# Peptides against a protein of PDB entry 3S8F, part 42

Target 1, 157 residues: chain A of PDB entry 3S8F
Amino acid sequence: VLTLFVAVPSLMTAFTVAASLEFAGRLRGGRGLFGWIRALPWDNPAFVAPVLGLLGFIPGGAGGIVNASFTLDYVVHNTAWVPGHFHLQVASLVTLTAMGSLYWLLPNLTGKPISDAQRRLGLAVVWLWFLGMMIMAVGLHWAGLLNVPRRAYIAQV
Target 2, 166 residues: chain B of PDB entry 3S8F
Amino acid sequence: DEHKAHKAILAYEKGWLAFSLAMLFVFIALIAYTLATHTAGVIPAGKLERVDPTTVRQEGPWADPAQAVVQTGPNQYTVYVLAFAFGYQPNPIEVPQGAEIVFKITSPDVIHGFHVEGTNINVEVLPGEVSTVRYTFKRPGEYRIICNQYCGLGHQNMFGTIVVKE

## One batch from the design tools (peptide; made by RFdiffusion4, then SolubleMPNN)

Design b1_p10_8_s1 (from b1_p10_8, 4 letters changed)
Fold by OpenDDE base, seed 5:
Structure b1_p10_8_s1 (fold): chain B 157 residues (1-157), chain C 166 residues (1-166), chain A 10 residues (1-10)
Amino acid sequence: as target 1 above (157 residues)
Amino acid sequence: as target 2 above (166 residues)
Amino acid sequence: MKKFLEALFG
């Protein structure tokens, strides 16, 4: 009940953030239905990291609703599905947001901008992290649906 | 300028509302798909039954593993199982093929898991509560019971066996 | 196709 209740404000927040991104993209010269996405600062790891985190959070949020369902929970509870959900929520959104925050915070605290090399390295790190998390999450969710147990080193499948 | 800004905001809001509605239907469809493909994995919870974990080993239906399997009908059995640190009792659990088995599972110590490989049996076992699971084994053989809830240093080695006889 | 892409991503 609590999870479903929290889902409403979470969705509102998600769409508010999306609206802000669209507005920002259009201010940066983006046009059309999706042109504003391309206009966003994808060359800045401080931007890319939290956005990728948000993207990973979407299926994670959907999974939260699944986990909160009495009928569906009997299928996925205490299986590898649950760690998959957690990795989308914590290891993707929270961690990438933290990483992105550092790319913003450190230059502002030191008063020195990051070098181009540091920027490129940062982009590589956040994209690789996201890719790895997506692979792991998909694998864990799939394993969970195949009844691979959580907290066990062996499984039938 | 304020009016133009207001109109622009409304346009974005309408777009995202439409998108949100579309995504809602997608999520509903995904849930429906999951239900359709995994219906066999759902085991309804039984009625809440409580026991005293401090005495469950000394008295009652869980006290004697030799009497743990009780025939309740021509093709129906109740099995009283203890999950404890670190194993299951009785072990092995012997049941006939094709019979309806009602597992009554509880713990004398800490929370454990009761996950039977090759089946949809997957429940948590709480001290003071009785978990009830109904299942019919269609295939003879050995089924491994796995603890999927951390219960201490020996958790990873906590296994049991169900032997289904022809 | 070009007009379509321009409308989407221009």
Scores: peptide ipSAE 0.000, ipTM 0.733, DockQ to the pose 0.017
Fold by OpenDDE base, seed 4:
Structure b1_p10_8_s1 (fold): chain B 157 residues (1-157), chain C 166 residues (1-166), chain A 10 residues (1-10)
Amino acid sequence: as target 1 above (157 residues)
Amino acid sequence: as target 2 above (166 residues)
Amino acid sequence: MKKFLEALFG
């Protein structure tokens, strides 16, 4: 029960970030229920990377609730489900945030803007990374539900 | 302008808060569904039972693999299993089909896993602690035990077998 | 896909 209370501040943080994004999108001319999303700077890998990380983090967070549940953890613990969760949290969010941070930090530290080619390459990298992580994470969660063990080179299925 | 921006942000926060609460209920419902469909037969956690890992090989019910399978009643058995670097004892574990088996699992050395393929038996085994798992094998045959907790250089080769006899 | 659905909802 106490562990599940962590969900409260996490959700508060999530909606605050979402609200900030909506506000930013609307300031950039986005209108309607979803128009603000399109108005966000999707041409900037420094923005796209951490946002994609957050998108991966959402199902990961939901999985965190599952993992924190005593009864549900019995089903998924030390199965491929757990690595699936980790890859959403670390290999997706943390890694993509780091990538995004570098895309912002390096130009600022060097005083040199990134070229358009570098920008496009950066976008390709972060989107491909996200796609790969989603495929792998879904596969691992699926395998975990089929009781494929973690930390084993063999499996029943 | 700043004040207007703050008011706008507040409105968006209220909307997203409502959405987040709605999603929370969706997740709770999903959890409830998962519990109803996937956790039928979950083995409840037992009381904490401790054992001295330094003597478990020399004395007590785990000391002799030949005496590891104990009949405790009609169609009821207790199996005392050691998970160690790098294997299980007894190996194989022989039990009858349809019997209620209580596994008492501990480790003399490091943390191991005890994952039985084809079953819902999946526990970590801690030195100094006895893991208790109750299971009834409905199908005869061989069931592989897999260590799913890294325990050293031989971890990948740490397997056991449960043989269920008719 | 069938196995996936069964794993999630079966």
Scores: peptide ipSAE 0.022, ipTM 0.771, DockQ to the pose 0.208
Fold by OpenDDE base, seed 2:
Structure b1_p10_8_s1 (fold): chain B 157 residues (1-157), chain C 166 residues (1-166), chain A 10 residues (1-10)
Amino acid sequence: as target 1 above (157 residues)
Amino acid sequence: as target 2 above (166 residues)
Amino acid sequence: MKKFLEALFG
């Protein structure tokens, strides 16, 4: 019940953030239905990281609703599905947001801008992290639907 | 112009809120699809049933493994299962193919899992509570029971077997 | 097609 009550405001917040991103992208010269996305600062790991986190949050949030459903939870509970959900919400969204925050915060706190090499490395780290998390999450969710249990070293499937 | 900016932001917010609403319906549809495809054959049912975990081994339907499988009607059985550190009782559980089986599972010690591989049977077992699951095995053979809730040092080795006979 | 793509991604 609580999860469902939180789900609606969370969705509204997420889409409001998306609206702000669209506005920002259009201010940066993006046009059309999707051109504003390309206009966003994809060269900045402080931007890319939390955005990728939000992208991971989409299936993760949907999974949260599934996990909160009594009938569906019966199917997925204590299967590989659950850690799949965790890795989307925590290891992707929270972690990537933290990474992005560091790329913004540290230069501001130290007064030293990041070098171009550091920026490029940061982008590589963030994208590779996201890719790895998506592979892991998809695999875990798939395994969960195939009834692979969590907290077990051996499974039939 | 702040006013123009606010108006533009509002327009984008309205669009994204509309999209949000549409996605809500998509998620509902996905939930419905998942229910239709993944819940067949398993019915979680029953009122909250309590049992004393301190006496469940000594008295009642869980006390004697030889009496754990009870025929309740034509092609209907109730199986009283104990999940304990670290195994299941009875083991093996023998049931007929095609029969409606009602599992009544409880624990005398700590929380365990009752996950039957190859089926959708997957419940937590709490001391003092009876977990009830209804299932019909369509195929004969051996089905492994796995504990998927950490229950101590022997958790990884906690297995049982259901033998479905023709 | 070009006009369509421009409308989407321009």
Scores: peptide ipSAE 0.009, ipTM 0.721, DockQ to the pose 0.018
Fold by OpenDDE base, seed 1:
Structure b1_p10_8_s1 (fold): chain B 157 residues (1-157), chain C 166 residues (1-166), chain A 10 residues (1-10)
Amino acid sequence: as target 1 above (157 residues)
Amino acid sequence: as target 2 above (166 residues)
Amino acid sequence: MKKFLEALFG
């Protein structure tokens, strides 16, 4: 159980970022408990991508705690649960953060702003990526709980 | 203004950190709950048992597949299983229905998996270590053993069978 | 959904 404290730095970092988002939203005119969320720049793929990554990271982090538990890991280890977990972590957070970073970096490096068409396409890409990743992750976690093995092409269920 | 903004940020950070800590305790509580309600399903890891992977095929209880199934009691058996590139021995493993089976699994070469479909048996098999799993098969039939740890070119075809007899 | 719940809580 004490090994769960290894998750503390990661959780602290994640929620610190969330705090920054809340502050930013409030600076942009958002009010109330949820109004700050709506005030965030959801029209910018450079913003949306990493935020969606963070959202995917939440269930992934919870799963990480489960995976770190000796007794619970016995149930999920080397099942489809595990790839479900790291797809949320790597293919969601890391990948979407990288995508978002590029949407910020390239315009700054080239000195050319992205076109409206490129912006819209970017939004579509990151949202579709997120949606697909969530579907995949839920499916993999579900399959894992049904004892579908990892690294195997066959399953009983 | 900068100072005011800084204080505001710190206030939000403190709130979210508190939330983070609370969530950590929630997760710990959930684990504790799981342990409290599902203790019967927990298989202890036991003590680490070691074996020499270079001699395990020639000497000891894993050396002869014909002698791999050992009756240790009236309704108790120990099965010495080798996971190797790319298969299991003995294959098939034949055991009686309703008997308590202790699997002693090791590898002479690389890391393998030992996942028995239809059961909760799912362990990694490391060269030099013996994995011990206890299980009682309630239903007769064939149970497939799947390697769920990548072990080389033939990994995807590495299967075994447990035959449970009435 | 039923299978999911069963897998999780069963």
Scores: peptide ipSAE 0.021, ipTM 0.785, DockQ to the pose 0.171

Design b1_p10_8_s2 (from b1_p10_8, 4 letters changed)
Fold by OpenDDE base, seed 4:
Structure b1_p10_8_s2 (fold): chain B 157 residues (1-157), chain C 166 residues (1-166), chain A 10 residues (1-10)
Amino acid sequence: as target 1 above (157 residues)
Amino acid sequence: as target 2 above (166 residues)
Amino acid sequence: MEKFLEALFG
């Protein structure tokens, strides 16, 4: 029960970030219920990378609630489900945030802006990374539900 | 302008708060669904039972693999299993089909896994602690035990077998 | 449909 209380501040943080993004999008001319999303700077890998990380983090967070549940953890613990969760939390969010941070930090530290070619390449990298992580994570979660063990090179399924 | 911006942000926060609460209920529903569909037959956690890992191989019910399977009643057995680097004992574990089996699993060395393929038996085995799992094998045959907790260089080869006899 | 899309994504 106490562990599940962590969900409260996490959700508060999530909606605060979302609200900030909506506000930013609307300031950039976005309108309607979802138009603000399109108005966000999707041409900047420094923005796209961490946002994609956050998108992966959402189902990961939901999985965190599952993993923190006593009864549900019995089903998923030390199965492929757990690596699936980790790849959303670490290999997606943390890694993509690091990528995004570098895309912002390096130009600022060097005083040299990234070229358009570098920008486009950066966008391709982060989107492909996200796609790969989503495919792998979904596969791992699915395998975990089928009781495929973690840390084993063989499985029943 | 700043004040107007703050008011706008507050409005968005209220909306997203409502959405987040709605999603919370969706997640609860998903949890309920998962429990209903995937947790049938979940083995309840037992009371904490401790054992001395330094003597478990020399004395007590785990000391002799030949005496590891104990009939405790009609169609009821207790199996004392050691998970160690790198294997299980007894190996194979022989039990009758349809019998209620209580596995008492511990480790003399490091943390191991005890995952039985084809079953919902999946526990970590801690030195100094006895893991208790109750299961009834409905189908005869061989069931592979897999260590799903990294335990050293031989981890990948750490397997056991449960043989269920008719 | 166009008005709907505009309302959502405009």
Scores: peptide ipSAE 0.000, ipTM 0.762, DockQ to the pose 0.017
Fold by OpenDDE base, seed 3:
Structure b1_p10_8_s2 (fold): chain B 157 residues (1-157), chain C 166 residues (1-166), chain A 10 residues (1-10)
Amino acid sequence: as target 1 above (157 residues)
Amino acid sequence: as target 2 above (166 residues)
Amino acid sequence: MEKFLEALFG
């Protein structure tokens, strides 16, 4: 139990970000339990990317608790589960945040806004990345539970 | 207006913090449920046992692969296994079906993995430490040992075999 | 799905 309390600061941080998103959505006219989500700027890849990263980070965070559990870690350690977890944490949240940052940074650095075509392309890229990442992550976690080893090109399963 | 905005943010933060704490307890409950219902069970860590990696090949129970399999009781065996760059000894490991096998695994060189396909045996092998795993093979046949911890240029080809005899 | 559930809860 004490070991699992290590997750508390991380959860506090993550959900503080969520609180900021809710506030922003409500400022944009969103109401109700979920209406604020729809009010967020989903047409901007600079926004969508890190939010999708956050969504991918949620199951990854849950997996972090599993990995930190002594008994459960024995089951998943050095299996395909581990890279599955990493892809949710790094290749999802961190990577998508970086991608989103570029969609904001480049226009500011060049002094020119992105075209509508570029915006739409950016949205497509971000959503496709997220979809692919989720498929891969689910597959890796599943394979890990089936005892597929990490760092091996072969498996019995 | 700034003060009002800050108060609003604080209210949302409090809500989300409460949610986060609730989720923490849900996760703990899920762990407890998994432990209570999982039929495969878990193998707890054994007592820490040390060995000198510089002499493990010359003296002691790991020195002679021909003597690696030791019967310790009726239908009970201890197998002393070395994981090294890049293989396992003895290879193959021959054990009888249905016997309780205690694997004592160590390394003379670097960290390796000991992952036995078709089983829940999956441990890291550290030089200077002895990994202990208890397992009973219910099915006869060949079980492949895979190194799942990077150990050098030959890592990807580091395999062993356990032969379970009827 | 069955294999997944078995792996997770079995």
Scores: peptide ipSAE 0.020, ipTM 0.779, DockQ to the pose 0.254; fails the geometry check
Fold by OpenDDE base, seed 1:
Structure b1_p10_8_s2 (fold): chain B 157 residues (1-157), chain C 166 residues (1-166), chain A 10 residues (1-10)
Amino acid sequence: as target 1 above (157 residues)
Amino acid sequence: as target 2 above (166 residues)
Amino acid sequence: MEKFLEALFG
């Protein structure tokens, strides 16, 4: 159980980022408990991508705690649950953060702003990526709970 | 103004850090709850048992597949299983229905998986270590053993069978 | 309800 404290630095980092988002949203005029979310720049793929990554990281992080538990890991280890977990972590957070970083970096390096068409396309890409990743992750976690093995092409159910 | 902004940020950070800590304890509590309510279903890891992977095929209880199933009691058996590239031995593993089976699984070569479909048996098999799993098959029939740890070119075809007889 | 919504999303 004490091994769960290994998750503390990651949680601290994640929620610190969340705090920064709240502050930014409030600076942009958002009010109330959730109004600050609406005030964030959802029209910018450089912003949306990493935020969606963070959202995917939340259930992934919870799953990480489960995976780190000796007794609970016995149930989920080497099942489809595990790839479900790391797809949320790597293919969601890391990948979307990288995408977002590129949307910020390339315009700055080239000195050319992205066109409106490119912006819209970027938004579509990151949202579709997120949606697909969530569907996949839910499916994998569900399959894992049904004892579908990892690294196998066959399953009983 | 910068100082004011900094203080505001710190306030939010403190709040979210507190939330983070609270969530950590929630997860710990959930694990504790699970342990408290489901202790009967927990299979203890036991003591680490070691074996020499270089000699396990020639000497000891894993050496002869014909002698792999050992009756240790009236309704108790120990089965010495080798997971190797790319299969299991003995194959099939034949055991009686309703008997308590203790699987002793090891590998002479690389890491393998031992996942028995239709059961909660799912362990990794490491060379030099013996994995011990207890299970009682309530239903007769065939149970497929699947390697769920990548072990080489033939990994995807690495299967075994447990035959439970009435 | 309106006050509640305003408090949450205002």
Scores: peptide ipSAE 0.007, ipTM 0.776, DockQ to the pose 0.018
Fold by OpenDDE base, seed 5:
Structure b1_p10_8_s2 (fold): chain B 157 residues (1-157), chain C 166 residues (1-166), chain A 10 residues (1-10)
Amino acid sequence: as target 1 above (157 residues)
Amino acid sequence: as target 2 above (166 residues)
Amino acid sequence: MEKFLEALFG
């Protein structure tokens, strides 16, 4: 009940952020239905990291609703599904947000901008992290649906 | 031009709210699909039953592993199982093929898991509570019981066996 | 197709 209740404010927040991104993209010259996405600063790891985190959070949030369902929980509870959900929520959103925050915070604290090499490295790191997390998350969710148990080193499947 | 900016923001918010509503229906549909395709994996919870974990080993239906399997009908059995650090009792659990088995599982010590491989049996076992699971084994053979809830240093080695006889 | 792409990504 609590999870479902929290889902509403979370969705509101998510779409508010999306609205802000669209507005920002359009201010940067983006046009059309999706042109504003391309206009966003994808060359900045401080931007890319948290946005990728948000993207990963979407299926994670949906999974949260699944986990909160009494009927569906009997299928997924204490299986590899649960770690998959956690990795989307914590290791994707929270971690990528933290990573992105550092790319913003450190230059501002030191007063020195990051070098181009550091920027490129940062982009590589956040994209590779996201890709790895998505692969792992999909694998864990799939394994969970196949009844692979959580907290066990062996499984029948 | 804060007013113009405000109006523009509101327009985009309205669009995203409309999108959010649409996505809500998509998510509901996905949940419905998942429910429809995974109905076989659902085991309804039984009535809440409580026991004293401090005495469950000394008295009652869990006290003697030799009497743990009770025939309650022509093709129906109740099995009283203890999950403890670090194993299951009785072990092995012997039941006939095709019979309806009602597992009554509890713990004398800490929380454990009761996950039977090859089945949809997957429950947590709490001290002081009795977990009830109903299942019919259609195939003879050995089924491994796995603890999927951390219960201490020996957790990873905590296994049991259900032997289904023809 | 070009008009479509322009409408989406222009």
Scores: peptide ipSAE 0.011, ipTM 0.740, DockQ to the pose 0.017

